# Designs tried in a protein design run: peptides against a protein of PDB entry 4DOW. Part 16

Target 1, 157 residues: chain A of PDB entry 4DOW
Amino acid sequence: TFSWVGRPLPNRKQFQQMYREICMKINDGSEIHIKVGQFVLIQGEDNKKPYVAKLIELFQNGAEVPPKKCARVQWFVRFLEIPVSKRHLLGRSPPAQEIFWYDCSDWDNKINVETIIGPVQVVALAPEEVIPVDQKSEETLFVKLSWNKKDFAPLPP

## One batch from the design tools (peptide; made by RFdiffusion4, then SolubleMPNN)

Design b1_p10_5_s1 (from b1_p10_5, 7 letters changed)
Fold by OpenDDE base, seed 3:
Structure b1_p10_5_s1 (fold): chain B 157 residues (1-157), chain A 10 residues (1-10)
Amino acid sequence: as target 1 above (157 residues)
Amino acid sequence: AEKYLLPDAE
């Protein structure tokens, strides 16, 4: 289950209440708090790895019936989400831990918080930095570049 | 999440 933490943030949007933090209660009864600005794993399609996203906004959408707890996100893409015909543009074989900042607006960036699996660590690296591949770091994802459906580009500042 | 169909399974 998901519940808001704290009081709603001031905003002018009708039918919306904004929050900074949400509490996720999992099966064993423990609680995980997720805040705006953190990275999360989102439920993917069947037989596919979870999506990766950065939380930009947390809000309850009162315009829906019934009201829905939602998030606005910045999407990342895994290498295998990139069309086969364009993967060569990277010029290298990325490790499984590498993801890419999705620099397009064709995807809906609003999600239901119930699709959040949990938090994940995402670290931005310079192009020359080596992605560590060990058991300790396998849970960490790394981003160096953006992808805009046409080419890879340096990560935005 | 609304993403267009992915090219490959993961």
Scores: peptide ipSAE 0.038, ipTM 0.706, DockQ to the pose 0.185
Fold by OpenDDE base, seed 5:
Structure b1_p10_5_s1 (fold): chain B 157 residues (1-157), chain A 10 residues (1-10)
Amino acid sequence: as target 1 above (157 residues)
Amino acid sequence: AEKYLLPDAE
């Protein structure tokens, strides 16, 4: 289950209450706090790896009945999410733990917090830096480049 | 841009 942490942030948006932090209670009774700016895994399709996203906003959407706990996110993409015909544009075979900053606005960036699986560690690297060996591909993810559906590009400073 | 900056692992 999910519950808000702290008081709502001041805002003037009708039907929305903004928050900085949310509490995720796991089945064993323990709690994980997730804050705006952190990275999370989002439930994917059947037989697919979870999506990766950075939390931009946390808010209660009072326009819905019943009200929903929501988040706005910046999406990342896994290499396998990129069309087969375009993967060659990378010019290399990436390790499983590499992800890419999704530089498009065509995807809905609103999610229900119930789709959050948990937090994940994401580390930004320069293009020339080597991704360390990680036997657990979901433990730490690495990003070097962005993807805009046309080509890969270095992350802006 | 600041929006492209990722924090160190925590």
Scores: peptide ipSAE 0.021, ipTM 0.572, DockQ to the pose 0.033
Fold by OpenDDE base, seed 2:
Structure b1_p10_5_s1 (fold): chain B 157 residues (1-157), chain A 10 residues (1-10)
Amino acid sequence: as target 1 above (157 residues)
Amino acid sequence: AEKYLLPDAE
């Protein structure tokens, strides 16, 4: 169950009420608050690991019937989401905790908040920094590079 | 979420 936290933010979009924070109530009754700017795991396809995204906007989409709680996201990609034929371009075998900033606009960046599994920590690193891999691969993810469907590049601003 | 050019399996 998802519910908005706080009052709608001022905006000029006709059919959207924007919010800063959303509350996710999980099965045991506890609540997790997620804010714009935080990173989340999104339900993946069958037999695939969850997607990783940064929340850019939280909004209720009044253009839909019924209105839907939505988010606009910046996608990340896991190494195994990159086409097999392109993986060699990285020039190394990344640890499981490494993800990449998706630097393309061809993916729909609007999601329904109901697809959010939960928050995740994402840490940006410089190229020379070592990824501290622990036994919990989903506990903390690390990003050094972007992926634009053609090549890897330095992390964008 | 819809993503493109994903492999069949991970």
Scores: peptide ipSAE 0.039, ipTM 0.702, DockQ to the pose 0.179
Fold by OpenDDE base, seed 4:
Structure b1_p10_5_s1 (fold): chain B 157 residues (1-157), chain A 10 residues (1-10)
Amino acid sequence: as target 1 above (157 residues)
Amino acid sequence: AEKYLLPDAE
């Protein structure tokens, strides 16, 4: 169950109400609050790892009947989402915790909040920094590079 | 979510 936290933010979009924060109530009754700017895991396909995204906007789409709680996101990609023919461009075998900033606009960046599994920690690192892969940090994802469907590049500012 | 690049099997 998802519910808005706080009052709608001012905006000029005709059929949208924007919010800063949403509350996710999970099965055990506890609540997780997720804010714009945080990173989330999004439900993927069967036996696939969840998608990773950064929340850019939280909004209720009043154009739909009934209104839908939605989010606009910045996508990340896992290494296995990159075409096989292009993976060699990385020049190394990345750890499972490494993700890449998706630097393209060809993907739909609107999601239903119901697809959000939960928050996740994403840490930006310099290329020379070592990604810690241990039991203590297995839930943390790390990003060093962007992917623009052509090549890897330094992280955008 | 609709992505054009589908991940390989885990």
Scores: peptide ipSAE 0.038, ipTM 0.703, DockQ to the pose 0.157

Design b1_p10_5_s2 (from b1_p10_5, 6 letters changed)
Fold by OpenDDE base, seed 2:
Structure b1_p10_5_s2 (fold): chain B 157 residues (1-157), chain A 10 residues (1-10)
Amino acid sequence: as target 1 above (157 residues)
Amino acid sequence: AEKYLLPPAE
């Protein structure tokens, strides 16, 4: 169950009410609050790891019938999401905790919040920084590079 | 969309 936290933010977009925070109620009754700017795991395909994204906007989409709670996201990609033929371009075998900033606009970046599994920690690192491997790979993810479907590059600003 | 093709979870 998802519910908005706080009042709608001022905006000029027709049919949209924007929010800063959303509450996710879990099966055990506990609640997790997720804010714009945080990172989340999003339901992936069957038998695949969840997608990783940064929340850019939270909004109620009144253009849909019925209105939907949505988010606009910046996608990340896991190494295994990169085409097999291009993985060699990284020049190294990344740890399981490494993800890449997706630097393309060809993916739909609007999601339904109900596909959010939960929050995740994402840490940006400089190229020379070592990724500390955790026993639980989904506890903290690390990003050093972007991926633009052609090559890897330093992180965008 | 190439990535996000999932229906609503609920």
Scores: peptide ipSAE 0.043, ipTM 0.700, DockQ to the pose 0.094
Fold by OpenDDE base, seed 4:
Order: sequence, then C-alpha cells, then structure tokens
Structure b1_p10_5_s2 (fold): chain B 157 residues (1-157), chain A 10 residues (1-10)
Amino acid sequence: as target 1 above (157 residues)
Amino acid sequence: AEKYLLPPAE
C-alpha cells in the first residue's frame, strides 16, 4: 500500500495535490519512504527486468474517481530496450548494471505509484570511469550516457 | 498491472 507523507505542497493545479514524499508499505509490515528526486524500479513485463526511472513529481490526481496516486518520472533505458540495430552505436558491450538516460519526450512519463517496486541506487559516472561489478554493487545501477533514439551522448546536466 | 509504452525489445 501507498500513503502520502507530509502535507501537500503549494500548487496551482486545479485537480492535483502534490507531495514531496510517499510511504510504501511492504508485505512484512516494514515501510519504505520514497522522495522526489530518488530513483525507483517500476514493474515491467513478464520476463523483462523492471523499468528504471527518476521521480520528478508525486501527486494525487483528483480528477479521477477515486483519486489516484501518481508520479511523473524521467525514464532510463536498459541496453536491451534499445533496438538491436542501434546497439552497435555504443561501441562496447555494457555491463548489466549500466542504464542510459532517455533523452526523448515521446514516452508517457506519468505512472501509477502502485507500479513502483521499490527504490534503487543510480550513480552517475564519467564515460572513462569503470563500473564496479561485484557482489557489493549488484543492486546499484550506473549511468554514463544518454540515449535519444538516434545516438548515445554525454549525460545531460 | 499498468503497462507503459516503451519501444519493443528486439
């Protein structure tokens, strides 16, 4: 289950209440707090790895009945989400922990918070930095480049 | 479950 933490933020959107933080209650009864600016894993398809995104907005959509808890996100892409015909543009075989900043606006960036699996650590690296792939870092994802459907590029500021 | 429009994996 998901519940808002704190008071609604000042907002001029007629049918929305914005929040800074949301609480995710897990099956064992423990709670995880997720804030705007953090990274999350989002439920993927059957045999697919979870999607990765950065939370940029948390809001309750009051236009729906009943109101829905939603988030606006910045998408990342995994290497295997990139078309096969374009993968050669990377010029290397990336480690499984590497993701790419999706630098396009063609994807819907509104999600239902109930699709959030949990938080994940995403670390930005310079292209020349080595991605550590060991047991201690298996849960950490790394981003060096953006992908804009045409080519890879340095990370946006 | 909610699905989001992403490019298909080939």
Scores: peptide ipSAE 0.035, ipTM 0.685, DockQ to the pose 0.402
Fold by OpenDDE base, seed 5:
Structure b1_p10_5_s2 (fold): chain B 157 residues (1-157), chain A 10 residues (1-10)
Amino acid sequence: as target 1 above (157 residues)
Amino acid sequence: AEKYLLPPAE
């Protein structure tokens, strides 16, 4: 179950109410609060690892019937999501914890909050920094580079 | 309800 936290932010968008925070109630009854700017795991395809994204906006979309709780996100991409024929462009074998900033606008960046699995920690590193050993591939993820479907590049400023 | 397009994951 998802519910808004706090009052809607002032905006002039018809049919949309924006929020800074949402509450996710888990099966055991506990609650997790997720805010704009945090990173989340999103339900992927069957038998696939969750998608990774940064929350940019949280909003109720009143244009839909019934209204839906939605989010706009900045996508990240896992190495295995990159086409096999282009993986060599990285020039190294990345650890499982490494993800890449998706630097394209061809993907739909609107999601339903019900597809959010939970929060995740994402740490930005310089190219020369070593990714620490992590026993859990989904516990902490690391980003050094962006991916624009053509090549890898330094992170956007 | 309209479904959003998710990126592929392997």
Scores: peptide ipSAE 0.035, ipTM 0.666, DockQ to the pose 0.238
Fold by OpenDDE base, seed 1:
Structure b1_p10_5_s2 (fold): chain B 157 residues (1-157), chain A 10 residues (1-10)
Amino acid sequence: as target 1 above (157 residues)
Amino acid sequence: AEKYLLPPAE
């Protein structure tokens, strides 16, 4: 169950009510609040790891009947989502915790909040920084580079 | 191919 937290934010978009925060109620009754700017795991395909994204906007889409709770996201990609023929462009074998900023606009970046599994920690690192793989950071994902379907590049500021 | 999938039914 998802519900809006707080008042709608001022905006000029017709049929859209924007919010800063949403509440996700878990099965055990506990609640997780997720805000714009945080990173989330999104339901993926069967037998595939969840997608990773950064929340850009939270909004109720009044153009739909009934209105839908939606989010606009910045996609990340896991290494295994990159075409096999292009993986060599990275020049290294990345750890499982590494993800890449998707630097293209060809993917639909509007999602239904119902597909959000939960929050996840994503840490940006400089290229020379080592990705830590310890018990305390096993759930943390790391991003150093962007992927634009042609090549890897430094992470956008 | 689209990356995003339809939400699962609750």
Scores: peptide ipSAE 0.041, ipTM 0.691, DockQ to the pose 0.100

Design b1_p10_5_s4 (from b1_p10_5, 7 letters changed)
Fold by OpenDDE base, seed 3:
Structure b1_p10_5_s4 (fold): chain B 157 residues (1-157), chain A 10 residues (1-10)
Amino acid sequence: as target 1 above (157 residues)
Amino acid sequence: AEKYLLPPAT
């Protein structure tokens, strides 16, 4: 169950109410609050790892019937999501915990909040910094580079 | 295009 936290933010978009925070209530009754700017795991395809994204906007879309709780996101990409023929462009074998900033506009960046699994920690690192791989858990993900379907590049400013 | 498949609404 998802519910808005706080009052709607001022905005000029017709049929949309924007929010800063949403509450996710899970089966055991506990609650997780997720805010704009945080990183989340999003439900992927069967037998695939969840997608990773940064929340940019939280909004209720009143243009839909019934109204839906939605989010706009900045996508990240896991290494195994990159086409096999392009993976060599990285020039190294990345740790499992490394993800890449998706620098393209061909993907729809609107999601339904009901596809959010939960929050995740994403840490930006300089290229020369070593990723501290934890064999016990992949709870923390790391990003050094962007991917634009053609090549890898430094992170956007 | 959509990156993910939307599950049925519950």
Scores: peptide ipSAE 0.038, ipTM 0.690, DockQ to the pose 0.086
Fold by OpenDDE base, seed 1:
Structure b1_p10_5_s4 (fold): chain B 157 residues (1-157), chain A 10 residues (1-10)
Amino acid sequence: as target 1 above (157 residues)
Amino acid sequence: AEKYLLPPAT
């Protein structure tokens, strides 16, 4: 179950009510609060790992009937989501914990909040920094580069 | 191709 936390933010967009935070209530009765700016795992296709995204906006879409709780996201991509023919452009075999900032606007970045699995830690690193893969960082994802469907590049500011 | 094609409430 997802519910808004707090009052709507000032917004000029017609049919949209924007929020800073949403509450996810899980089966054991506990609650997880997720805010704009945090990173989340989003339900993937069958037999696929969850998608990774940064929450940019949380909003209720009043243009739909009934209104839907939505989010605007910045996508990341896992290495295995990159076409096989282009993976060599990375020039290395990335660890499983590495993801890439998707630097294109061709993907729909609106999601239904019901597809959010939960929060995830994403850490930005400089290219020369080592990605830790020890037990303590097992659940942390790391990003060094962006991917724009043509090549890898330094992260956006 | 669109990355996110999942229906709501999945």
Scores: peptide ipSAE 0.039, ipTM 0.704, DockQ to the pose 0.095
Fold by OpenDDE base, seed 2:
Structure b1_p10_5_s4 (fold): chain B 157 residues (1-157), chain A 10 residues (1-10)
Amino acid sequence: as target 1 above (157 residues)
Amino acid sequence: AEKYLLPPAT
């Protein structure tokens, strides 16, 4: 169950009510609050790891019938999501905890909040910084580079 | 191919 936290933010977008925070109630009755700017895991395909994204906007989409709770996101990609033929461009074997900032606009960046599994920590690192590898690969993810479908590059500003 | 192709859970 997802519910908005707080009052709608001022905005000029027709059919949209924007929010800063959403509450996710999970099966054990506990609640997790997720804010714009935080990172989340999103339901992936069967037998695949969840997608990773940064929340850019949270909004009620009144253009849909019935209205839906939605988010706009900045996508990240896992190494294994990159085409096999292009993985060599990284020049190294990344640890499982490394993700890449997706620097393209060809993907739909609107999601339904009901596909959010939960929050995740994403830490930006300089290229020379070592990624600490722990046994839980989903505890913290790390990003050093962007991926634009053609090559890897330093993180965007 | 689009990354996010999942329908609503409900």
Scores: peptide ipSAE 0.040, ipTM 0.702, DockQ to the pose 0.091
Fold by OpenDDE base, seed 4:
Structure b1_p10_5_s4 (fold): chain B 157 residues (1-157), chain A 10 residues (1-10)
Amino acid sequence: as target 1 above (157 residues)
Amino acid sequence: AEKYLLPPAT
């Protein structure tokens, strides 16, 4: 169950109400609050790891019937999501906890909040910094580079 | 569950 937290933010869009925070009520009855700017795991396909994204915007789309709780995101990509033929461009075998900033606009960046599994920690590192390997790859993820479908590059400023 | 259009892994 998802519900908005707080009052709508100032917004000029006719059929949308923008919010700063959303509340997830999970099975055990506990609540998790997620805010714009945080990172989340999004439901992936069967037998695939969840997608990773940064929340840019939280909004209710009143143009839909019934209204939908949505989010606009910045996508990250896991190494295994990169085409096999391009993986060699990294020049190394990344640890499971490494993700890449997706630097393209060809992917739809609007999601339904119902596909959010939960929050996740993402830490930006310099290329020379060592990634602390944890047994749980979903506890903390690390990003050093961007991927633009052509090559890897330093993170955007 | 909703699907999001992403490039194939292969």
Scores: peptide ipSAE 0.034, ipTM 0.698, DockQ to the pose 0.456

Design b1_p10_6_s1 (from b1_p10_6, 3 letters changed)
Fold by OpenDDE base, seed 4:
Structure b1_p10_6_s1 (fold): chain B 157 residues (1-157), chain A 10 residues (1-10)
Amino acid sequence: as target 1 above (157 residues)
Amino acid sequence: MAPPVVLPAA
């Protein structure tokens, strides 16, 4: 279950209440607090790895009945989410921990918070920095480049 | 259009 933490932020949108933080209650009864600016894993289709996203906004959409707890996100993509015909453009075989800033607008960046599995650590690296090799762990993900469906590019500032 | 996200089991 999800619940808002704190009072709504100042907002001019008539049917939206914006928040800085949300509380996620997990199976064992413990609570995880997730804030705007953090990275999260989003549940994907069956037998597929979760999507990775950065939280940009947390808001309650009062225009819906009943109101929905939502987030606006910046998407990241995994290498295996990139079309096979384009993967060669990277020029290397990336480790499992590498993700890419999704620099396209064709994906809806609004999600229901119920799709959040939990937080994840994402570290931005310079191109010359080496990703620590641990193919069995997704505890920490790393990003060096963006992907715009045409080519890879340096990470946005 | 959005990625095919689903709700977690719990």
Scores: peptide ipSAE 0.032, ipTM 0.682, DockQ to the pose 0.175
Fold by OpenDDE base, seed 1:
Structure b1_p10_6_s1 (fold): chain B 157 residues (1-157), chain A 10 residues (1-10)
Amino acid sequence: as target 1 above (157 residues)
Amino acid sequence: MAPPVVLPAA
């Protein structure tokens, strides 16, 4: 169950109400608050790793009946989501924790909040920085580069 | 188009 936290933010869109924060109620009754700017895992297909996304906008879409709680996201891609024929362009074998900023507009960046599995920690690193793999960072993802379906590039600011 | 996101059971 998802519910808005706080009052809607001012915006120009007639049928949309924007929010800064949403509350995710888990099975045990506990609650997780997720804010714009945080990173989340999005449910993928069966036997597939969840998608990774950064929340850039939370909004209720009143143009739909019934209204839907939605989010606009910046997508990230896992190395294994990149076509096999292009993986060599990275020039190295990345650790499993590395993800890439998806620098393409071909993916719809609007999602239903119901697809959110939960929050995830994503840390941006410089290309020369080593990805730490310890007990605390085992579930932490790291991003150094962007992927635009043609090549890898430095991470956007 | 969008990635193949699956809607979890709500």
Scores: peptide ipSAE 0.031, ipTM 0.678, DockQ to the pose 0.159
Fold by OpenDDE base, seed 5:
Order: structure tokens, then C-alpha cells, then sequence
Structure b1_p10_6_s1 (fold): chain B 157 residues (1-157), chain A 10 residues (1-10)
């Protein structure tokens, strides 16, 4: 169950109400609050790991009937989501915790909030920094580069 | 296109 937290933010979009925060109620009755700017896991296909995304906007889309709770996101991709024929362009074997900023517009960046599994920690690193792969950082994902379906590049500023 | 996402089971 997802519920808006706080009052709608000022905006000029007709039929849309923007919010800063949403509350996710879990089966055990506990609640998780997720805010714009945080990273989340999005449910993927069967036998696939969840997608990773950064929340850019939270909004209720009143243009739909019934209204839908939605989010706009910046997508990230896992190494295994990159075509096999292009993986060599990285020039190294990345750790499982590395993800990449998806620098393409072919993916719709609008999602239903109901697809959100929960929050996840994403840490940006410089290319020369080492990704820690230990038990303490097991749940943390790291990003150094972007991927634009043609090549890898330094992270956008 | 959107990535193939599904509703998660909480």
C-alpha cells in the first residue's frame, strides 16, 4: 500500500499533483518513507534482478481514470543488462555491485509506484576509486560510469 | 518503451 505524505507541492501541470514523499506500507505493518532523490529497486521480469532507479518526481496522474500514483525516474543498468557484444567495451570485469547511469531516452522514465520494491543505497565513485566488495557493503550498489548503448563514459556532472 | 516491470509481492 502506497500513500502520499504531506501536501502537494506547487506545480503548473494540469491534472497532476506532485509530492515530496510517499509512504510504503509493508506486510508486517511497518512503514517505509521514500523521498524524491532517493534510489529504489523496481520489480523486473521473472528470474531477473530488480531494476535500479533514482526518483526524480513523485506525482499523482489525474489524467487517468482512476488516478494513478506515479514516479519519474533516472534509470540505472546492471552490467548483465548490457548486450553481451558490448560488454568488452568496459575493459574490465566489474564487481556484481557496480551499476551504470543509463544515458538513453528509449526507456520510458514513468513508472507506477506499485512497482517499487523498496529503497536501495547507491554510491557514486570516481573511476579510480575501488569498489569495496565485502560483507559490510553487500547491499550497497556503486556507480562510476554511464552507458549510452554505444559506449561507457564518465558520470554526468 | 518502458522496461518490463511487474508489481512486486511485498
Amino acid sequence: as target 1 above (157 residues)
Amino acid sequence: MAPPVVLPAA
Scores: peptide ipSAE 0.032, ipTM 0.685, DockQ to the pose 0.175
Fold by OpenDDE base, seed 2:
Structure b1_p10_6_s1 (fold): chain B 157 residues (1-157), chain A 10 residues (1-10)
Amino acid sequence: as target 1 above (157 residues)
Amino acid sequence: MAPPVVLPAA
């Protein structure tokens, strides 16, 4: 169950009500609050790892009937989501915790919030920084580079 | 214009 937290933010977009925060209510009664700017895991296929995305906007789409709770996201890709024929372009074997900023527009960046599994920690690193691989950081994902379907590139500062 | 994997329906 998803519900908005707080009042709608002022905006001029027709048919949209924007929000800063959303609440996920889990079966055990606990609640998880997710805010714009945070990173989330999004459900994929049954045997696939979830997608990783950064929340850019949270909004209710009033143009739909019934209105839908939506999010606009910045996608990230896992190494194994990159085509096999292009993985060599990275020039190294990345740790499992590494993800890449998806720098393409061919993916729809609007999602239904009901696809959100939960929050995830994503840390941006400089290319020269080492990704820690210990038990304490196993739940943290790291991003150094972008992927634009052609090549990898350093993230902008 | 969607992710390569089908996302769950709302």
Scores: peptide ipSAE 0.030, ipTM 0.668, DockQ to the pose 0.145

Design b1_p10_6_s2 (from b1_p10_6 with A1P Q10A)
Fold by OpenDDE base, seed 3:
Structure b1_p10_6_s2 (fold): chain B 157 residues (1-157), chain A 10 residues (1-10)
Amino acid sequence: as target 1 above (157 residues)
Amino acid sequence: PAPPVVLPPA
């Protein structure tokens, strides 16, 4: 169950109410608050790892009946989501914790908040920094590069 | 109630 936290933000978009924060009530009755700017896991396909995204906007789409709670996101891509024929362009075998900033507009960046599994920690690293692979950071994802369907590039500033 | 999942294109 998802519910808005706080009052809607001022905006001029017709049929949309924007919010800063949403509350996710999980199965044990506890609540998780997720804010714009945080990273989340999005439900993936069957037998596939969840997608990773950064929340850009939270909004209620009043054009739908009934209104839907939505989010606009910046996608990240896992290495295994990159086409096999292009993975060699990385020039190395990345650890499982590495993800890439998806630098393309061909993906629909609007989601239903109901697809959010929960928050996740994403840490940006410089190219020279080593990704720590230990038990303490097992659930942390790391990003060094962007992927634009053609090549890998340094992270957008 | 399983919500409809909107996924990025494959």
Scores: peptide ipSAE 0.024, ipTM 0.634, DockQ to the pose 0.435
Fold by OpenDDE base, seed 1:
Structure b1_p10_6_s2 (fold): chain B 157 residues (1-157), chain A 10 residues (1-10)
Amino acid sequence: as target 1 above (157 residues)
Amino acid sequence: PAPPVVLPPA
């Protein structure tokens, strides 16, 4: 179950109410609050790891009946989501915790919030920085580069 | 198009 936290933010879209925060209620009754700007895991297909996304905006789409709680996201891709034939373009074997900024517009960046599994920590690093893996950072993902379906490039601003 | 996403359980 998802519910909005706080009052709608000002916006000029006729059928959309924007929010800064949403509350996700888990089966045990506990609650997780997720805000714009945070990173989340999105439920993937069976036998697939969850997708990774950054929340850009949270909004209720009043154009739908019934209204739908949605989010606009910036997608990231895991190395194993990149076609096998193009993985060599990275020139190295990345650690499992590395993800890549998806720099393409072919993916719809609107999602239903009910597809959110939960928050995840994503840290941006410079190319020369080593990805730290310790007990606390084992679940942390790291991004250094973008992927545009053609090549890897420095992380966009 | 969007990535293939499956709705998680309630």
Scores: peptide ipSAE 0.026, ipTM 0.650, DockQ to the pose 0.158
Fold by OpenDDE base, seed 5:
Structure b1_p10_6_s2 (fold): chain B 157 residues (1-157), chain A 10 residues (1-10)
Amino acid sequence: as target 1 above (157 residues)
Amino acid sequence: PAPPVVLPPA
């Protein structure tokens, strides 16, 4: 169950109400608050790991009947989501915790909040920094580079 | 019911 937290933010879109925060109630009765700017796991296909995304907008879309709770996101990609023929361009074998900033506009960046599994920690590193892979950081994902379907590049500022 | 799955192109 998802519910808005706080009052709608000012915006000029007639049929959309924007919010800063949403509350996710899970099965054990506890609540998780997720804010714009945080990273989340998004439900993936069968037998696939969840997608990773950064929340950039939270909004209720009143143009739909019934209204839908939605989000706009910045996508990240896992190494295994990159085509096999292009993986060699990285020049190294990345750890499982590394993800990449998706620098293309061909992916729809609108999602239903119901697809959100939960929050996840994403840490940005410089290319020369070592990704710590230990028991303490097993749930943390790391990003060094962007991927634009053609090549890898330094992270956008 | 299960929530819809996001299907970006791989």
Scores: peptide ipSAE 0.024, ipTM 0.640, DockQ to the pose 0.619
Fold by OpenDDE base, seed 2:
Structure b1_p10_6_s2 (fold): chain B 157 residues (1-157), chain A 10 residues (1-10)
Amino acid sequence: as target 1 above (157 residues)
Amino acid sequence: PAPPVVLPPA
């Protein structure tokens, strides 16, 4: 169950009400609050790991019937989501905790908030920084590079 | 029912 937290933010978009925060209620009755700017796991295919995304906007889409609670996101990709034929372009074997900023517009960046599994920690690192790999935990994900379907590139400042 | 799955284009 998802519910908006707080009042709508001022905006000029027709049929949309923007919010800063959303509350996710889980089965045990506890609540998790997720804010714009945070990173989340998005429900993926059956036997695949969840997608990773950064929340850019939280909004209710009043143009839909019934109105939908939505988010606009910046996608990230896992290494194994990159086509096999292009993985060699990285030039190294990344740790399991590494993800990549998806720098393409071919993915729809609007989601229904009901696809959100929960929050996740994502830390940006410079290319020369070592990813602290904890084999016992993949709680934190790390991003050094972007992927634009053609090549890997350093993250923009 | 399970939430809808987000799928990137093929």
Scores: peptide ipSAE 0.025, ipTM 0.635, DockQ to the pose 0.563

